Peptides against a protein of PDB entry 7PB4. Designs and how they scored, part 176

Target 1, 105 residues: chain A of PDB entry 7PB4
Amino acid sequence: KMLNIKEYKEKLLSTLGEFLEDHFPLPDRSVKKKKKNIQESSVNLITLHEMLEILINRLFDVPHDPYVKISDSFWPPYVELLLRNGIALRHPEDPTRIRLEAFHQ
Target 2, 218 residues: chain B of PDB entry 7PB4
Amino acid sequence: DALQMAVGYFEKGPIKASQNKDKTLEKHLKTVENVAWKNGLASEEIDILLNIALSGKFGNAVNTRILKCMIPATVISEDSVVKAVSWLCVGKCSGSTKVLFYRWLVAMFDFIDRKEQINLLYGFFFASLQDDALCPYVCHLLYLLTKKENVKPFRVRKLLDLQAKMGMQPHLQALLSLYKFFAPALISVSLPVRKKIYFKNSENLWKTALLAVKQRNR

## One batch from the design tools (peptide; made by RFdiffusion4, then SolubleMPNN)

Design b2_p13_8_s4 (from b2_p13_8, 6 letters changed)
Fold by OpenDDE base, seed 3:
Structure b2_p13_8_s4 (fold): chain B 105 residues (1-105), chain C 218 residues (1-218), chain A 13 residues (1-13)
Amino acid sequence: as target 1 above (105 residues)
Amino acid sequence: as target 2 above (218 residues)
Amino acid sequence: SEMTLRLMIEELV
């Protein structure tokens, strides 16, 4: 039973990953304009899939504090997408932290 | 150069010590406005100022004025638009600023140097259709961006649902007609044959300025 | 769709 749930979860995550890649890809920021002085924060943005995985894992690993701190690797449009669709919630006291919404079973 | 000083002021922020912060701000804002409407702004200047306008660094009145003068001399960098969309999602700008941005984006669309990265933002723009204030302008933007690969069954369903909710809006019908053109099998409903497509933003705030830009770049 | 995304996530959680 547990193995089937894990496999199902993996399949769903994979399908979700494909969907997210097709419909919400990261913009290619690779146009390194050579101009000198702007500290282009070399922060590698993570995919929406990776962001969701982080949120899901946090919910399962630390259910009493399921909040993840928004890092510079979190692309703001992805954060907004999750919040706007009710997939994630901001921490009531710390707007820099978000959690996956507990979907009512 | 007066413009460089003005841009530098907005970039660095107000220097702490000036008793006359408001006068200095107004002076620099007027400088940017004058140059933008007369000659247009360089792509680098637009990159800086557009981000400032959307970052929430200044008040809504200032941001609105900056955004209104984001007129290119030649081209707008696609990267500037991508960054701008990112700022919109940070939530530090007002609803009115968001509307103005989409109006600006539609108005300036032909002056954006590349569209490849903007096309990757299609899903985010499409998600903004649910905002009643943005919907007319987003439909216009999507009309400009839509390719065959963007026309998916779930997006068709969403557009039809919006039409059911909002009625047969001209901007929504225009977008649906384009969707039907790319994927006729996905849209079983008969759409009225419209001879002319009309969007609310047909009379943009920048019409005169854009004509001048086009004349200078010919 | 946003709805599809939500549904997919709801099935995962």
Scores: peptide ipSAE 0.084, ipTM 0.790, DockQ to the pose 0.275
Fold by OpenDDE base, seed 4:
Structure b2_p13_8_s4 (fold): chain B 105 residues (1-105), chain C 218 residues (1-218), chain A 13 residues (1-13)
Amino acid sequence: as target 1 above (105 residues)
Amino acid sequence: as target 2 above (218 residues)
Amino acid sequence: SEMTLRLMIEELV
């Protein structure tokens, strides 16, 4: 039973990943290596799929504190997309933390 | 030169020790405004100043004035636009600044050097249609960006739902007409045949400036 | 669609 749930979760995440790649791809930041000292933080942005995976895993692993801290790897448009569509919620006291919305509660 | 000093002021921020911070800010802002309206700004200057205007570093009044003078000498980098969209999502700018940005983006659309990365943002722009203040300008932007591959059944449904909620708005009808052109089988609804598509931005704040830019680049 | 995304996520949780 647990193995089937994991496999099902992986399949759903894979299908979701394809959809997200087609409709909400990351812009190609041409990291033009121009040497200017602007610490363009070489922070690799994660995909929306990876972001959702993090949020889902946190909800399952730590249900009493399902919040994830927004890192520099979180592309702001993705965060807004999740929040605006009611997929994620900000922590009421800490706007730097978000959780997956529990759709069944 | 005076412009470089002004851009540098906005980029680095005010030097703490200046007693007349407001006077200095106004001086540099006027310098940027004068050059922008007279000659336009270089792509690099627009990149810097556009990010500043949307970052929330300065007050809304200053940000609005900066954004109003984002007039290109030649081209705008698409990278500047992608960065700007990211700043809009951070939520440090006012609703009025967001509206002004979309108006600017539509007005300056032809001056953006390439559209490949902007086209990838199609889904994000489409999601912004639900904002009543942005909707007219987002429809205009989507009208400029929409390709056949963007016309999907779910987007058609969303536009029809929005029309049911807001009524038959000219900007929604314009976008739906374009969707019907690309995918007539997806839109069974009879759309009014409009001879001319009119978007609210007919009174472009930059009309005079853009005419001058086009004349200089001929 | 946002709705599709929401539905897909709802199926995951």
Scores: peptide ipSAE 0.069, ipTM 0.787, DockQ to the pose 0.273
Fold by OpenDDE base, seed 5:
Structure b2_p13_8_s4 (fold): chain B 105 residues (1-105), chain C 218 residues (1-218), chain A 13 residues (1-13)
Amino acid sequence: as target 1 above (105 residues)
Amino acid sequence: as target 2 above (218 residues)
Amino acid sequence: SEMTLRLMIEELV
């Protein structure tokens, strides 16, 4: 039973990954225009898939505190997308923390 | 020059110790406004100032004035627009600033150097259709961006649902007509044949400025 | 769709 759940989870994550890549890709920030010194810290943005994986894992690993701190690697449009669609919730007291919404079956 | 000093002021922020902070701010803001409306701004200046206007570094009044003078001399960098959209999502700007940004984006659309990355943001713009204040402007933007590959069954359903909720809005009808053009099989509903596509924002705040930009670049 | 994304996540959770 547990193995089937893991495999199912992996398959769903894979399918979700493809969907997210097709519909919500990261903008290609690779236009490193060489010019001036503003070290725009090449913050390595994570994919929406990776973001969701982090949120899901946190929910399972730490169900009593399922909140993840929004890092600089979290692309703001992704955060907004998750929040607007009710996929994620902000912590009521700390807007820098978000959790996956537990979808009640 | 005076413009570089003004841009530098906004970029670096006000020096804490100046008693005349408001006077200095107003001076630099007027400098930017004057140059922008007279000559337009360089792409680099727009990049800096647009980010500042949307970052929440200054108050809403200042941000609004900066955004209103984001007039290009030649082109706007696509990267500036992508960054701007990111700032909009951070939530440090007002709703009125968001509306103004979308109006600006539609008005300046032809002056953006590339569209490839903006097209990747299609899903995010589409998600903003649910905001009643943004919906007319987002529909106009989507009308400009929509390709056949963007017309998906779920988006059609969402547009029809919005129409059911909001009624037959001209901006929604325009977008639906385009969707039907690309994917007639997905839209079984008879759309009224409108002789003229109408977006409320055909009169932009930048009409005179845009004419001047086009004249300078001919 | 946003709904599809939600449904997919609901199936994961």
Scores: peptide ipSAE 0.073, ipTM 0.789, DockQ to the pose 0.276
Fold by OpenDDE base, seed 1:
Structure b2_p13_8_s4 (fold): chain B 105 residues (1-105), chain C 218 residues (1-218), chain A 13 residues (1-13)
Amino acid sequence: as target 1 above (105 residues)
Amino acid sequence: as target 2 above (218 residues)
Amino acid sequence: SEMTLRLMIEELV
């Protein structure tokens, strides 16, 4: 059962990888480094693939608390995309936490 | 400069100590509105004010007024649009603000300096087709953005499903016709030959302002 | 109406 879940996870991530890169790439934030004062926090945004990997891993590693805290590396459009498509759910009491929806229930 | 002071007010936020916060806000808002409609705004001013309008820093009425006066003097930075789309997804703006933003984006599309990063947002815009309030404007935006590489079987299916749900909407038909042009094998359905592509937003809130911008930049 | 990405995920899953 656990092997099947890992294999399923890997297959899902592998198959989705190309799709996510083609259809939901990160915008090239040309970090124009130079002008001093705008604290554009140089937070490296993670890919949608990496976000899904984090969510899937949390679901399997901590099934009783499958929620991941939204970090500054989470691009808001990706969060919204996952929530709108029912792929992820917000924690009912903490909107800063999201979990992967159990597709297999 | 009065405009710089106004932009600075919105950027820094209201200083706590002013007893007449509303009067000060209104003064600065009127300054921005007056300059924007008469001369347009610089790309840097639009960058600042557009993000403010979508960040939820101010109330919906103020955000709406700011967004309505996002009229360029010359160009809009593509980066401003990318940042704006990010703010739309944070959930601090109203549904009406989202609609207004897409109307603005379509209206100002030709004034955006580059389209490379906006084209990368194609999938996000396409996902927004499911919002009934956004759908007409998103279809128009997608009509402007769609390239052959964007026309995929799953997107065709989604558009046909939307058409089945919503009926033969002119904006959906326009987008489907473009999809059929790029990939005729994916769309077997006979589309009515429309002599004229029609989008509801052909008459936008900025028509007079846009004419003035085009005349100044000629 | 099922979301496009969800449908894709569901088709892959």
Scores: peptide ipSAE 0.072, ipTM 0.791, DockQ to the pose 0.175; fails the geometry check

## One batch from the design tools (peptide; made by RFdiffusion4, then SolubleMPNN)

Design b2_p14_3_s1 (from b2_p14_3, 5 letters changed)
Fold by OpenDDE base, seed 2:
Structure b2_p14_3_s1 (fold): chain B 105 residues (1-105), chain C 218 residues (1-218), chain A 14 residues (1-14)
Amino acid sequence: as target 1 above (105 residues)
Amino acid sequence: as target 2 above (218 residues)
Amino acid sequence: MQLRLMVQELVELS
């Protein structure tokens, strides 16, 4: 039974990963050649998968404060996607912090 | 020139020393509007101003006016659009601004130089269908973007759910008809045979301007 | 919704 759960979890992770890559890929930031004045913020964006991992881990590691600070590595469309789909919630007092939605019944 | 000064003003922000900030802002805004409607804007200017309009740097009224005059002289960079979508998601712009942006995006679609990156945003646009205010315009955008590979069972279900919720909206029907064209096996529901596909505000705010742009670029 | 369900299931299994 445990093996079945583990296998299922792995399958689910794989499926989720594929889904995220297929439907919500990061745009290729064309490194447009440095025209002089546009400080292209060299900020590396994380994948949606990585973002979810961060949120999930925070929920389990720090359940009393499950909020994650939104950094520059968080692509705004991903944040919005999570919020809009009810996967994440903004902190009521600090909009720069988000948590994974508590799916607990 | 006057346009460069105006763009610079919006980019750098108001210089603290100006006694009449509002007058200065209006002057520059009128400059941008005048050039945009007469000649169109360069892709670089659109890149700058579009981001400003969506960043929340200025008030809604100003942002709206800027966005309304995002008329290209020749082309719009897809990178500008990608960045704009990012700004929309930051949540500093009003709902009306978002609507206007999607209207703009649809209107200017043919003037965007490349579509590869925009196509990658398909899922994000699709996710915006749940917004009632955006739905008509997003459907139109998706109608322009949709390829066979985008037609997935879960998206079909979502569209049907939306139809159940909102009723048989012309824009939803148009998109569903396209989906059925690409994947007839996924849509068993009989769709009304419409002779013409109608999207909301087919006569967009930029109709005259776009005609002028096309004439200049022939 | 599809994404939500997948994430929810993943969280529940974690």
Scores: peptide ipSAE 0.465, ipTM 0.852, DockQ to the pose 0.305
Fold by OpenDDE base, seed 5:
Structure b2_p14_3_s1 (fold): chain B 105 residues (1-105), chain C 218 residues (1-218), chain A 14 residues (1-14)
Amino acid sequence: as target 1 above (105 residues)
Amino acid sequence: as target 2 above (218 residues)
Amino acid sequence: MQLRLMVQELVELS
């Protein structure tokens, strides 16, 4: 039973990764923007997959404070996507912090 | 020139704490407006000003005025749009500004130089359908962007759910009809046969300007 | 949304 669960989890991770890559890829940042101080172009953005991993890990590692500070590496559309879809929540007192939503069975 | 000075003002901010900050701001704003409506703006100028309008650097009134005059002389850079979407998501602009942006995006769609990166944002735009204020304009945008590969079962379900929630809205029907065209097997429901696809006239704000742009670029 | 369901399932399995 445990092996089946592990295998299923791996499959799910793979499927999720593919889904995220297909439907929510990062824009091509290869074009160096001339003369504009745009934070997005100067900072290495993480993937949505990585962002989710961070949020999940924080939830399990620090359950009493499951919030992650939004850094410059967090692409704003990803943050909004997670919030709008009920996957993440903003901290009620600090909008710069988000957590993974508590999913109930 | 005056335009360069105006753009520089918005980009770099006021150099001196002048007692006449408001007057200076108004002067530069009027300069941008005048040039934009008369001649259009260069892609670089739009790149700068569009981001400023959405960044929350200035108040809503100023941002609205800037956004309203984002009229291209020739083309709009796709990169500017991608950056703009990012700023839009930061949440420093008002809801009205967001609506205006999508109206602008639809109106100026044909003037965007490339669509490859914008197409990659399809999923993000689709996620915005749940916003009642944005939904009509997002549907229009998606109607312009949708390819066969974008039509997925989960998106079909979402659209049908939205229809169930808000009724048979013309903009939703238009998008669903397109989805059915690309993937008839995914949409089993009978859609009303509408002779005319209807979207809100988002371009009305720029109708005169767009005509002028087209004339200049002939 | 499919994304939410996938994430939810992943969290439940973690």
Scores: peptide ipSAE 0.489, ipTM 0.872, DockQ to the pose 0.305
Fold by OpenDDE base, seed 3:
Structure b2_p14_3_s1 (fold): chain B 105 residues (1-105), chain C 218 residues (1-218), chain A 14 residues (1-14)
Amino acid sequence: as target 1 above (105 residues)
Amino acid sequence: as target 2 above (218 residues)
Amino acid sequence: MQLRLMVQELVELS
């Protein structure tokens, strides 16, 4: 039974990863390379999968403070997507921090 | 150039030493507005000003005026749109500004130089359908963007759920009809054969300007 | 939404 749960979890992670890659890919910023004057924000954006992983890990690692600070690597549309879909919540006092939604009814 | 000075003002911000900040701001706004409506703006100018309008650097009234005059001389850079969407999500823009942006995006859609990156934002736009204020305009945008590859079972379900909640809205019906066209097997429900696709005329704000742009580029 | 359900299931299994 435990092996089946682990296998199922792995399959779910893989499926989620594929889903996110297919439907919510990062925009290709390669177009910025040609125009000299636009300060290419040298900041590498993380994938939505990576963002979710960070949020999930924080929830389990630090359950008393499950909030993650939004960095420059967080693509704003991804943050908004998570918030709008009820997957994440902003900190009530600090809008720069978000947490994974507690799905426990 | 007066326009360059105006754009520079908005980009760099007001120089602290100006005793009459409001007068200076109004002067530069009028300059941008005049040029935009008469000749249109260069893609670089739109890039700068669009980001400013959505960044929350200025008040809502100023942002609204800037956004209303984002009229291209020739083309709008796709990169500018992608950046703008990012700013839209930072949360410094008012709801009205967001609505205006989507109206602008729909109105100016044909003047955007490329669509490849915008198409990658399909999922994001689709997620915005749940916003009641944005829904009509997002449906219109999605109608313009939708390809066969975007029509997935989960999106069909979402649209049908929205229809159940909001009722049979013309903009939603238009999008559903397009979905049915691309993937008839996914939509078993009989959609009323509306001969006329009806979206809210978001273009009305820029109708005259758009005609002028088309005339200049013939 | 499918995304929410997928994330929820993942969290429940974690």
Scores: peptide ipSAE 0.488, ipTM 0.870, DockQ to the pose 0.301; fails the geometry check
Fold by OpenDDE base, seed 4:
Structure b2_p14_3_s1 (fold): chain B 105 residues (1-105), chain C 218 residues (1-218), chain A 14 residues (1-14)
Amino acid sequence: as target 1 above (105 residues)
Amino acid sequence: as target 2 above (218 residues)
Amino acid sequence: MQLRLMVQELVELS
């Protein structure tokens, strides 16, 4: 039974990865660095997959405070996607923090 | 103001309201429609109503009517579009609503204030090409958005595969032609030279309204 | 909805 669960989990991870790559790719970087003198620190955006990993890991690593601080690497549309799909929740007192939703069976 | 009351109703109103069962709903919807077609809507109003139309808060009939009257007075905020796309991913709106949204997006493309964020959504739109109902309109949208940096080998392969499945559709041909223009080395297939690029007429629903908007903003 | 289900299942299996 354990082997089956592990295999299933691996399959699910693979499927999720493929799904995310197909439907939720990284945002295309527009080449036009408008050189506005503001040192726009070329913030590297993370994938939706990476966002999910961060959220899941935080939930398991720190279950009493499962919130993750939204950094500049979090692409806002992905954040909204997670929130609107009920995958993530904002902290009630700090909108800059999000957690993985507690899914009910 | 009647419009403010109407927008407020939709923003705060009941979940799963049905047009056929609610006279109040109908009244507010008519108010929005009347103002939108007569004067256009402010960017803030479009922001609110567009999100509502795609959120699944109301029934399909209501959502459709709201979306049909998303006519700007001046401009549409790109943020509104980004938010709208996020709702498309939730799957609470019908397929017909999605089609209508893409038609709307194409029709209103020139009225969107900025394109930077929309360009970042290129991959999202491209992924929707697999939907047969969306494909014509998505191709049109991508035709408007595509830059050289978007033309990647994997996307070329996907387009060619799609062509193999669907045949040489005019909208797909148009997009492929643009891809070939940006990256001729990636597309070895000879494309028929068409003098005119034809997309499915997405603007039919808003043609008159768009003309009016353009006249007001000259 | 599909994404949510996938994530939910993954979390449940973790």
Scores: peptide ipSAE 0.443, ipTM 0.742, DockQ to the pose 0.262

